# Peptides against a protein of PDB entry 3VZA: the designs that were tried, part 23

Target 1, 98 residues: chain A of PDB entry 3VZA
Amino acid sequence: RVERLCKSKELFEERLGLEIRRIHNEQLQFIFRHIDHKDPDKPYMFTLSINEQGDYEVTSCTPPLDCISEFQLKVRETNNFSAFIANIRKAFTALSFK
Target 2, 62 residues: chain B of PDB entry 3VZA
Amino acid sequence: AAYVTQLYYKISRIDWDYEVEPARIKGIHYGPDIAQPINMDSSHHSRCFISDYLWSLVPTAW

## One batch from the design tools (peptide; aimed at target 1 E26 L28 T62 F81)

Design b2_p17_5_s3 (made by RFdiffusion4, then SolubleMPNN; from b2_p17_5, 9 letters changed)
Fold by OpenDDE base, seed 2:
Structure b2_p17_5_s3 (fold): chain B 98 residues (1-98), chain C 62 residues (1-62), chain A 17 residues (1-17)
Amino acid sequence: as target 1 above (98 residues)
Amino acid sequence: as target 2 above (62 residues)
Amino acid sequence: SEVEQFKKMLDWLINTK
C-alpha cells in the first residue's frame, strides 16, 4: 500500500503537472507545470493557508493573477476546492499566452 | 502520502489504473453525473497536452 | 461534515512535518 501511495503521488504530479508541498508558516504550495507548451517546466505557483477563522487564504501567487482574490472568495462561498484549483490552472494557462 | 493522494483525488476525481505499463495513462474520471474512462498512450502526446486534457475533465463551475 | 473533514485533511497536510 505504501508503494502504491508513492506511485500514486508520482503519477498525479507528472500527469496533472501539479506538485503539492508543505512549506514554512503553515502553508501549502501548489506548483503547476506543463502550462507553457514552449517551456513545460516553467512553474506557476500559489501558496495557501487556512486562517484563524478557518477560511482558505491565498498567501502568494507567482506569477500574480488578477483573479486570485475573486477565486479565494468563490472557494470560501462554495467550498468547491476542485473548481478552485482548476480555475487557477485555467488562469495560469491564459496568462501563459500573453 | 495518503492524505496528499486523497487531495489529488478530491481535486481531479481521477483514479488511476496502477497495473498497466508506465506509458499507458489509464484510469477513471468520476464526474458529478457520469464516470468516464481514461486511456491514453503517453508516447503519442506531449506532457503539456496530457495535462491539459486531464484538467479539461475537471469542472470549473463553482 | 464533508467540508469539515476536507479542511481537517488540509490542516493535517499543512501542519505535519
Scores: peptide ipSAE 0.594, ipTM 0.953, DockQ to the pose 0.094
OpenDDE base, seeds 1, 3, 4, 5: peptide ipSAE 0.597, 0.584, 0.587, 0.593; ipTM 0.953, 0.952, 0.952, 0.952; seed 1 fails the geometry check

Design b2_p17_5_s4 (made by RFdiffusion4, then SolubleMPNN; from b2_p17_5, 9 letters changed)
Fold by OpenDDE base, seed 5:
Structure b2_p17_5_s4 (fold): chain B 98 residues (1-98), chain C 62 residues (1-62), chain A 17 residues (1-17)
Amino acid sequence: as target 1 above (98 residues)
Amino acid sequence: as target 2 above (62 residues)
Amino acid sequence: SEVEKFKKMLEWLINTE
């Protein structure tokens, strides 16, 4: 099972171009790649925590997204984490064309 | 690793076929309406295209 | 609830590698 889990993680990372890391101060880092077709390895990332109230909190976003605060509100309201991540990727994609 | 793979599934709703050769991207996307098979030859596409395609399967409606 | 379970999973990921 360990082998399967490792393979699964690798497949998701490569195919989705999404890496997930635990970083300091109780945060998750989401790193998107494969956003810019001209620079597939360029990372687009944000960090996330769950605050003392139990709410999703975006602690950083690089490059910054104007919509990230709205997305944070939306995911708190809907708890649709999938849409949250997908919308962030969509926003990063749009940003890559600027 | 178990929890991160669970997270990937919760995000993407994709279940990979782990028995196929590396050049084959095969799996199932479990959308809210219908399960959609994934079956791509990775040699025919760029990494970015593959990722874009897979993410296109993920609904963005809140 | 499913939400609680999911958040617990995230909390585990946040606190454990």
Scores: peptide ipSAE 0.604, ipTM 0.952, DockQ to the pose 0.097
OpenDDE base, seeds 1, 2, 3, 4: peptide ipSAE 0.599, 0.600, 0.600, 0.597; ipTM 0.952, 0.953, 0.953, 0.953

Design b2_p17_6 (made by RFdiffusion4)
Pose (drawn by RFdiffusion4):
Structure b2_p17_6 (pose): chain A 98 residues (1-98), chain B 62 residues (1-62), chain P 17 residues (1-17)
Amino acid sequence: as target 1 above (98 residues)
Amino acid sequence: as target 2 above (62 residues)
Amino acid sequence: SDEHDKHVNMLEFLINH
């Protein structure tokens, strides 16, 4: 029951290396691990809210990505949240080789 | 708890097989077109490869 | 209760769009 739900969350967290935290001020924090193969536990994170217009809004990105504003505009336009998350992860992987 | 796991599905389109040994990464990836099985031995791979591989299943086209 | 509802609404928005 609830055990299954917790198990499912842990499987996703471990396997995708992605954690989702509800934090202060109506935000979710997405934390990617398993990005840098030399340091698998190092986090890359961004925070997101749904603003008063009902739009996706990235409220911070640590470390910063220069493309995340473009991604914000694209996710708003297409409503493709899956691609938005996938493209942010690709950007953090690339950033790690800069 | 249910709402976060539902969002993981929205993001990855993966449904896990919860009835397998912990060492097996088993599930199905869904998409526009036919669903695809996943059945990997976690002992054969690094955590990073597993994550990178699974993420490669997620389309990046907008 | 309000913080719970906000969290649920945010997740439902992300799932349904």

Design b2_p17_6_s1 (made by RFdiffusion4, then SolubleMPNN; from b2_p17_6, 10 letters changed)
Fold by OpenDDE base, seed 5:
Structure b2_p17_6_s1 (fold): chain B 98 residues (1-98), chain C 62 residues (1-62), chain A 17 residues (1-17)
Amino acid sequence: as target 1 above (98 residues)
Amino acid sequence: as target 2 above (62 residues)
Amino acid sequence: AKEVEAFKKMLEWLINS
């Protein structure tokens, strides 16, 4: 089971181009790669915490996304975390074309 | 690893087939309406294409 | 919802693990 879980994580990281890390101050770091077809290893990332009120809070976004605050609001309203992550990736993808 | 794999599933709704050769990307995407099989030869596609394709399976509607 | 709470708890455990 442990081996399966490790393999699963590796498959998700490679196939989705998404790495998830625990970082300091009780945050998760989401690192997207495979965004820029000309530079597949270029990272696009954001960090996330759950604040004292229990709400999702984006603590950083690199490169910055104009829409990130709106997405934070939307995920708080809908609790659709999947759409939250997918929309962020979509936004990063759009940014990579500029 | 258990929690992170759970998170990956909650994000992507993808369940991989772990019994196939490494070059085969095989699994099932569980969408809100239907389950769609994933079955592709990774050697035929770029990493970016593969990721884009898989993410295209994930609904962006809030 | 219970599912939302459970998910956030899972995230919190992941964050703090």
Scores: peptide ipSAE 0.625, ipTM 0.955, DockQ to the pose 0.093
OpenDDE base, seeds 1, 2, 3, 4: peptide ipSAE 0.624, 0.620, 0.617, 0.621; ipTM 0.955, 0.955, 0.955, 0.955

Design b2_p17_6_s2 (made by RFdiffusion4, then SolubleMPNN; from b2_p17_6, 11 letters changed)
Fold by OpenDDE base, seed 4:
Structure b2_p17_6_s2 (fold): chain B 98 residues (1-98), chain C 62 residues (1-62), chain A 17 residues (1-17)
Amino acid sequence: as target 1 above (98 residues)
Amino acid sequence: as target 2 above (62 residues)
Amino acid sequence: ASEVQQFEDMLQWLINS
């Protein structure tokens, strides 16, 4: 089971181009790669915490996204975390074409 | 890594087939209505194409 | 609601671990 869990994590990281890390100050870091076809290893990332009110809070976004505040509001309203992450990736993808 | 893999599933709704050779990307995406199979030869596609394709399966409607 | 709460609990665990 442990081997499968490790393999599963590696498959998700490579195939989705998404790494999830626990970082300092009680945050999760989401690192997208495979966004820019000209530079597949270029990272697009954001950090997430749960604030004192229990709400999702984006604490950083690199490169910055104009829509990230709206997405934070939407995920708080809908609790659709999947759509939250997918929309962020879509936004990063659009940004890579600028 | 149980919790992180659980998070990946909650995000992507993809379940991988772990019994195939590494070059085969095989699994199932569980959408809200229809479950769709995934079956790709990774050697035939770029990393970016594969990721873009898989993410295209994930709904963005709130 | 139960599924949402379980997910939030899981995230909280991940964040705080």
Scores: peptide ipSAE 0.413, ipTM 0.942, DockQ to the pose 0.091
OpenDDE base, seeds 1, 2, 3, 5: peptide ipSAE 0.214, 0.330, 0.303, 0.413; ipTM 0.924, 0.933, 0.930, 0.941

Design b2_p17_6_s3 (made by RFdiffusion4, then SolubleMPNN; from b2_p17_6, 10 letters changed)
Fold by OpenDDE base, seed 5:
Structure b2_p17_6_s3 (fold): chain B 98 residues (1-98), chain C 62 residues (1-62), chain A 17 residues (1-17)
Amino acid sequence: as target 1 above (98 residues)
Amino acid sequence: as target 2 above (62 residues)
Amino acid sequence: SSEVAAFKEMLDWLINN
């Protein structure tokens, strides 16, 4: 099972181009790659925490996304974390064409 | 590792087939409708295409 | 709500471990 879990993580990282890391100050970092077809390893990332009120909070976004505050509101309203992540990736993808 | 893989599943709703050869991207996407199989030869596609395709399976509706 | 709580618990675990 441990071997499968390790393999699973690697497969998700490579196939989705998404790395998830714990970073300082009780945050998760989500790192998207495979966004820019001309530079597949270029990272697009954001950090996330759960604040004192128990709400999702985006603590950083690189590169910045105009829509990130709205997405934070939406995920708080819907608790649809999947759509939250997918929409962020979609936004990063759109940004990569600029 | 268990929690992060759970998170990946909660995000993507994809379950991989871990018994296939490395070049084969095989799994199942569990969307809100009927589960859809994933079965593609990675050697026929770029990494970006593969990722884009897989993410296209994930609904963006809130 | 229970599912949401469980999910956030998972995230909390990831955040703290």
Scores: peptide ipSAE 0.598, ipTM 0.953, DockQ to the pose 0.094
OpenDDE base, seeds 1, 2, 3, 4: peptide ipSAE 0.589, 0.596, 0.587, 0.596; ipTM 0.953, 0.954, 0.953, 0.953

Design b2_p17_6_s4 (made by RFdiffusion4, then SolubleMPNN; from b2_p17_6, 9 letters changed)
Fold by OpenDDE base, seed 2:
Structure b2_p17_6_s4 (fold): chain B 98 residues (1-98), chain C 62 residues (1-62), chain A 17 residues (1-17)
Amino acid sequence: as target 1 above (98 residues)
Amino acid sequence: as target 2 above (62 residues)
Amino acid sequence: SSEVQAFENMLNWLINN
């Protein structure tokens, strides 16, 4: 089971191009790669926490996304975390074409 | 590892087939209405294409 | 450790919501 879990993590990281890390102050860092086809290893990142009110809070976004505040609002309204992450990736993808 | 894999499933709704050869990307995506099999030869595609394809399975509707 | 536990609690919250 341990080997399976490790393999699962590796498969997700490589296939989705998404690394998830725990960082200081009880935050999660989401690192997208495979966004820019010309530079597949270029990272696109955001960090997430749960604030004192229990709400999702984006604490950083690199590169910046104009839509990130709207997405934070949407995920708080819908609790659709999957759509939240997918929309961020979509936005990063769009940004990579500029 | 269990926690992060559960998070990946929550995000992607993908369950991998762990018994196939490394070059085979095989699994199931569980959408709201339909479960779709995934079966790709990774040697036929770029890393970016593979990721883009898999993410395309994830709905963005709120 | 307390840091690990905090992270796990956060993940559990995310997973369950």
Scores: peptide ipSAE 0.209, ipTM 0.925, DockQ to the pose 0.809
OpenDDE base, seeds 1, 3, 4, 5: peptide ipSAE 0.155, 0.166, 0.190, 0.145; ipTM 0.921, 0.922, 0.924, 0.921

Design b2_p17_7 (made by RFdiffusion4)
Pose (drawn by RFdiffusion4):
Structure b2_p17_7 (pose): chain A 98 residues (1-98), chain B 62 residues (1-62), chain P 17 residues (1-17)
Amino acid sequence: as target 1 above (98 residues)
Amino acid sequence: as target 2 above (62 residues)
Amino acid sequence: SSEEHDKFLEMMERLLS
């Protein structure tokens, strides 16, 4: 029951290397690991809220990505949250080789 | 707990097989078109490859 | 606490739409 739900969360966290945390001020923090193969535990993170207009809003990005504002505009336009997450991860992978 | 796992599905479109040994990464990836099975041996791969591979299943087109 | 819970559910509904 609840064991299955916890198990599902752990499988996703370990296999995608993605954790989701509900943090202060109506935000979710998305933490990617397994990005730098030389340092698999190093995190890359961004935070997100749904603003008062009901729009996606990236409220911080550590380390910064220069394309995340463009991604914010695209996710608002297309409502494609899956592609938004996937493109942010691709950007952090690329950043790690800069 | 359910709401986060539902969002993982929304993001990855993966449903895990919860009835397998821990060493097996097994599940199905869903998409516009026919669903695809996943059955990997975790012992054969690094954690990073597993994550990179699984993420490569997620389309990046907007 | 109830208000924070409702705002969380609204966020999750938006993310899952």

Design b2_p17_7_s1 (made by RFdiffusion4, then SolubleMPNN; from b2_p17_7, 10 letters changed)
Fold by OpenDDE base, seed 5:
Order: C-alpha cells, then sequence, then structure tokens
Structure b2_p17_7_s1 (fold): chain B 98 residues (1-98), chain C 62 residues (1-62), chain A 17 residues (1-17)
C-alpha cells in the first residue's frame, strides 16, 4: 500500500477539524474548527515552538485559555503530546459554551 | 508533508481507510486497550458531531 | 533552505518522540 500523504492530510483536517501549519520563527500553528456547532468554521488556535532548552512552549493562544500554562507544564512532564492537544480542544470546547 | 501526517497519527492514533467512498468515514482507532473500528456515514452527521465523536476517542488523561 | 529544513526536522523529531 502506497502512502497517500495529501489525501491523509485532507481527511484529518476535515474529520478532526484540525489544521496544522508551519509558520515563521520555527513555530507550528494548530487551528481547531468544528468547535462551535452554531459556527463550525470559527477558528480556535494556538502556536507552539521548542525553546532553547528543548521544551514545548506555547507562543500564542486565540482565544486565550487560562489553563494553557498548566497544559504546557503537563506536556513537559509527561511528554503526552496527544493528551496535550486533546485537552486544549476540550478547553476550547468548554469556552464555546458561553 | 510526511511529518504532518505522522503528527496527526501521533495525536489521534487513527488510521484511515483510503479506499472507500468519500461519504464513508472508515478507519481504525488504536487506543490503549483494543483497537476499535470507525465506520460512519458522513451524510448522517454534522461536521461538528463527527469531529466531536472522533476526538472523544482520544484520551485526555496525562 | 537546507538549514531551515533541518531545524524543522529536529522539531518534528521532538514532537514525534
Amino acid sequence: as target 1 above (98 residues)
Amino acid sequence: as target 2 above (62 residues)
Amino acid sequence: SVAEEERWKKMFEKLLS
């Protein structure tokens, strides 16, 4: 089976509602959609880098999350990147319920 | 974009079936316990429901 | 550039570790 990189990316973007972009200054931008059922295209996003110490560092978060600093600490301690991303989405979801 | 697709798997632990019709969301989620199949008809669900369901498969325990 | 791609490679290796 041949790896289908382009199709794979498209399926993940649509089905998870998560886009991942490489941006300037060696940062990754994570853009969540499909969070607000009343506005599925409304983006919730954060940017991530690896600092000089080699640790995960959140460089921006829009809209802001009070828990993002704690999550940054947790992912540094556990290296559980999956839980890190999933918890951020969970927090954005909670924020969408005004 | 091999790194990005690998990152999607690292995050979700989902492997899609790329041979089915576009309306069929089919794959396998590889969780801590037993691997579970995914098999949904996208025409029966909203985009938000589909995403919420798939993310519900991803553990949030650190 | 080659140098830029090497830096990205190192970052992804961290995320995928």
Scores: peptide ipSAE 0.675, ipTM 0.953, DockQ to the pose 0.837
OpenDDE base, seeds 1, 2, 3, 4: peptide ipSAE 0.674, 0.674, 0.673, 0.674; ipTM 0.953, 0.954, 0.954, 0.953

Design b2_p17_7_s2 (made by RFdiffusion4, then SolubleMPNN; from b2_p17_7, 11 letters changed)
Fold by OpenDDE base, seed 3:
Structure b2_p17_7_s2 (fold): chain B 98 residues (1-98), chain C 62 residues (1-62), chain A 17 residues (1-17)
Amino acid sequence: as target 1 above (98 residues)
Amino acid sequence: as target 2 above (62 residues)
Amino acid sequence: SVAEQERWEAMFKKLLS
């Protein structure tokens, strides 16, 4: 099972271009690659935590997204985490076109 | 690793076929209506195209 | 630590809920 889990993670990282890391202060870092077709390895990332109120909180976003605060509100309202991540990637993609 | 793998599924709703050769991107995407197969030859596409395609399967409606 | 792992588990349970 461990081998399968490792392979699964590797496949998701490569195919989705999404890496998920645990970082300090109980935060998850989401790193998107394969966004800019001219620079596939350029990272687009944000960090996420659960605040003291139990709500999703974006603690950083690089490069910054004007819509990230709205998305944070939306995921708190809907609890649709999938749409949250997908919309962030969509926003990063739009940003990559300058 | 278990939690991260579960999170990938939570996000993408994709289940990979782990028994095929590495160049074959094969799996199933589970949407709210009908599950759709994924079956691509990675040698025919860029990494960015593959990622864009797979993410296009994920609904963005809240 | 044990406490850290428990906090991580709680976070993942939130994300996966």
Scores: peptide ipSAE 0.672, ipTM 0.954, DockQ to the pose 0.854
OpenDDE base, seeds 1, 2, 4, 5: peptide ipSAE 0.671, 0.670, 0.671, 0.671; ipTM 0.953, 0.954, 0.954, 0.953

Design b2_p17_7_s3 (made by RFdiffusion4, then SolubleMPNN; from b2_p17_7, 11 letters changed)
Fold by OpenDDE base, seed 2:
Structure b2_p17_7_s3 (fold): chain B 98 residues (1-98), chain C 62 residues (1-62), chain A 17 residues (1-17)
Amino acid sequence: as target 1 above (98 residues)
Amino acid sequence: as target 2 above (62 residues)
Amino acid sequence: AVEEEERWKKMFDKLLS
């Protein structure tokens, strides 16, 4: 069972190009790769926490996204976490096109 | 590990077939309307293409 | 360790809700 979970995580990481890490101060780090086709290993990342009010809070975003504050608002309103992550990836993808 | 795996499913709604060979990307995407099978040969595509394709299955509507 | 895991549980409960 543990082996299956490990394999599952590895498959998601490689196929989605998304790594999820627990980091200090009760934050999750989301690291996107496979964004830039010319540099597939270039990371695009953000960190997320739940604030004292119980709301989603983006604590960092690298590289910065102009839309991240709006997305934070949207996910708080809709609780659609899937769309939240997908839209962030979409925004990072757009940013990669210089 | 369990929580992270659950989170991946929450995000992507993809369930992988773990019994196939590593080069075969096989699974099911559970969209709001219909379940869609995934069946790709990873050797035929770049990592970026594969990721882009899989993410294209995930709705961005709020 | 147990306390830390409980904190993470609360967070994931929110994300997975």
Scores: peptide ipSAE 0.673, ipTM 0.952, DockQ to the pose 0.821
OpenDDE base, seeds 1, 3, 4, 5: peptide ipSAE 0.670, 0.673, 0.671, 0.673; ipTM 0.951, 0.952, 0.951, 0.951

Design b2_p17_7_s4 (made by RFdiffusion4, then SolubleMPNN; from b2_p17_7, 9 letters changed)
Fold by OpenDDE base, seed 4:
Structure b2_p17_7_s4 (fold): chain B 98 residues (1-98), chain C 62 residues (1-62), chain A 17 residues (1-17)
Amino acid sequence: as target 1 above (98 residues)
Amino acid sequence: as target 2 above (62 residues)
Amino acid sequence: AEEEARRWEEMMQKLLS
């Protein structure tokens, strides 16, 4: 099972261009690649935690997204984590064209 | 590791077929209405195209 | 180390709930 889990993670990382890392202070780092077709290895990333109230909290975003605070509000309202991540990727994609 | 894999599924709703050759991107996307098969030859597409395509399967409606 | 592992698991359970 451990081997299968490792393979699964590798497939998701490559195919989605999304790496998920555990970082200090109980945070997750989400690193998107394959955003800019001219520079597919360029990372677009944000960090996420659960605050003391139990709510999703974005603790950093690089490069900055004007919409990230709104998305944080939306995911708290809807609890749609999938749409949250997908919308962030969409926003990073839009940013890469500017 | 199990948590990360579960998180990928929670995000993408994709279940891969782990028994096929590496060049074949095969799986199932479980959307809210109908489950759709994924079956691509990775050698025919760029990494960016593949990622964009797979993410296009994920709804952005809140 | 054990405390860190516990806190990590609790966070993941919240995300996956």
Scores: peptide ipSAE 0.538, ipTM 0.945, DockQ to the pose 0.785
OpenDDE base, seeds 1, 2, 3, 5: peptide ipSAE 0.536, 0.535, 0.536, 0.536; ipTM 0.945, 0.945, 0.945, 0.945

Design b2_p17_8 (made by RFdiffusion4)
Pose (drawn by RFdiffusion4):
Structure b2_p17_8 (pose): chain A 98 residues (1-98), chain B 62 residues (1-62), chain P 17 residues (1-17)
Amino acid sequence: as target 1 above (98 residues)
Amino acid sequence: as target 2 above (62 residues)
Amino acid sequence: TVTEEGNTLLKELNERD
C-alpha cells in the first residue's frame, strides 16, 4: 500500500538519480545526482514554481545553466514537461564537462 | 507520496516491476508508439550508467 | 503549510495535458 508508494519513490530516486523536494514558498526543488561519473553524489539542482498566471517558472538554478530561460519559454509554449526535465539534465551533464 | 511518483511517471514514462529482486532493474517504458521492456542487472553497471541509460529512453524533442 | 503547497503544486503539474 503505502509501502509500495515509498518503494516506487526510492526506485525512481536511485535509478534516475533524481529527487524532488517540496520546499518553502510554493516551490519544488529538483536535484539531479549521477551526473558527474567521477563524483556520482554531486548534486545539480533547480527550483520551480507555478506562478500566479499558472505558468512554469524556474526560480533558481545551481549551478547556473545559460539555456534554462530558453527551456522555460519552450515548456511554457509546448507544455512538454517531460522534455523540459530531460533537456535540463542533458544541460547539467554538458556543464559538467565545461 | 502518490503525487510525486505520478510525476516521475509523467517525466520518465517508466512503470517499475515491483515484484523482483533488488538487483534487477525491471519495468516498461511507454511512448507514442509501442511500449518497451527494461530488464537490466544492476550489478553489471555503475549507478551513473544506469541513470544515463534510463534517461536516454526519455525523448528530448519538444 | 509547505506540505499543502507542495501537494497543490504536484497536482497542478500532474494535471497538465

Design b2_p17_8_s1 (made by RFdiffusion4, then SolubleMPNN; from b2_p17_8, 10 letters changed)
Fold by OpenDDE base, seed 1:
Structure b2_p17_8_s1 (fold): chain B 98 residues (1-98), chain C 62 residues (1-62), chain A 17 residues (1-17)
Amino acid sequence: as target 1 above (98 residues)
Amino acid sequence: as target 2 above (62 residues)
Amino acid sequence: SVVEAGRKLLEKLNSIK
């Protein structure tokens, strides 16, 4: 099972182009790659935590997204975490064309 | 490690088939209404295309 | 390791979904 879990992580990382890392202060860093087809390894990142109030909180976003604050509000309202992550990737994709 | 895979599932709603050959991208995407199979030959697609395709399966409606 | 932060996030996710 441990081997399967390791394989699962590798498959998700490669196929989704999404790496999830722990960083300081109980935060998660989400690193998107495969965004720019001309530069597939270029990372697009944000960090996330659950704050003391129990709410999703984006603590950083690189490159910055104008919509990130709105997305944070939306995920707090809807609790649709999947849509939250997918919309962020969509926004990063839009940036890659500018 | 279980937490990581659980997070990926919470995000993507994809369950991989781990018994197929490495070049085969096979799994199931569990959408809101209907589960859809994933079955791709990775050798026929770029990494970016594969990622874009898989993410296209994930609804962005809040 | 993503375990610690992931646990907290998953607990949040599982409490709602």
Scores: peptide ipSAE 0.363, ipTM 0.935, DockQ to the pose 0.443
OpenDDE base, seeds 2, 3, 4, 5: peptide ipSAE 0.346, 0.356, 0.342, 0.356; ipTM 0.934, 0.934, 0.933, 0.934

Design b2_p17_8_s2 (made by RFdiffusion4, then SolubleMPNN; from b2_p17_8, 10 letters changed)
Fold by OpenDDE base, seed 5:
Structure b2_p17_8_s2 (fold): chain B 98 residues (1-98), chain C 62 residues (1-62), chain A 17 residues (1-17)
Amino acid sequence: as target 1 above (98 residues)
Amino acid sequence: as target 2 above (62 residues)
Amino acid sequence: SVVEAGEKLLQKLNDIK
């Protein structure tokens, strides 16, 4: 099987509506689109780093989520990164209905 | 980058079939118990529906 | 740090889950 890294990234970005970017100060930016069915290109995003203690740290969230600090606690506790990202998307989706 | 693809897999647990026609969304979601096939015609769905459906495969239990 | 953010995250994920 031939590994197609570039195509893979493109497929994930489009199909999941999730873009992952490297940004300054050793952070990752996670950008969700396809959240609001009325405005599919509207971005919902957060930034993440691994802090000096080795813990997940959310450094920004736009738009803000009341639950983000709790999710940060939960992912530190469980190390379930998949659930972390999925729950954030779920929260952004709920926010889009406001 | 290689790490990005790995991150996507760590997040979604989806492996795509890269040999199919562009209009076909085909792959496998690897859940903890049973692997589930993904096989959709993208022309039959909105981008938002496709994303919502795929994310619905990802467990939210901590 | 020596490692970029993405690789650092991936390393953490590989180490603990």
Scores: peptide ipSAE 0.495, ipTM 0.940, DockQ to the pose 0.495
OpenDDE base, seeds 1, 2, 3, 4: peptide ipSAE 0.514, 0.440, 0.480, 0.438; ipTM 0.941, 0.937, 0.939, 0.936; seed 1 fails the geometry check

Design b2_p17_8_s3 (made by RFdiffusion4, then SolubleMPNN; from b2_p17_8, 9 letters changed)
Fold by OpenDDE base, seed 4:
Structure b2_p17_8_s3 (fold): chain B 98 residues (1-98), chain C 62 residues (1-62), chain A 17 residues (1-17)
Amino acid sequence: as target 1 above (98 residues)
Amino acid sequence: as target 2 above (62 residues)
Amino acid sequence: SVVEQGNKLLEKLNSIK
């Protein structure tokens, strides 16, 4: 089972181009790659925490996204975490063409 | 890292087939109404295409 | 703690649809 879990993480990281890391101050870092087809290894990332009120809170975003505050509001309203992450990737993809 | 794989499922709704050869990307995406099979030969696609395709399965409607 | 980081998010996710 442990071997499967390790393999599962590796498959998700490679196939989705998404790495998830635990970082300081009880935060998770989400690192997207495979965004820019001309530079597949270029990282696009944000950090996320659950604040004292129990709400999703984006604590950083690199490169910055104008829409990230709106997405934070949307995920708090809808609780659709999947759409939240997918929309962030979509926004990073759009930004890569600028 | 059990919780990490749980996060990946919560995000993507994809379940991989772990019994196939490494060059085969096989699994199932579980949408709200239907299950979409995934079955790709990775040697025929770039890493970016594969990622874009898989993410295209994930609904972006709030 | 490091373990709590992921657990809190999972708890949040598992408490909703």
Scores: peptide ipSAE 0.339, ipTM 0.932, DockQ to the pose 0.597
OpenDDE base, seeds 1, 2, 3, 5: peptide ipSAE 0.325, 0.258, 0.327, 0.324; ipTM 0.931, 0.928, 0.932, 0.931; seed 2 fails the geometry check

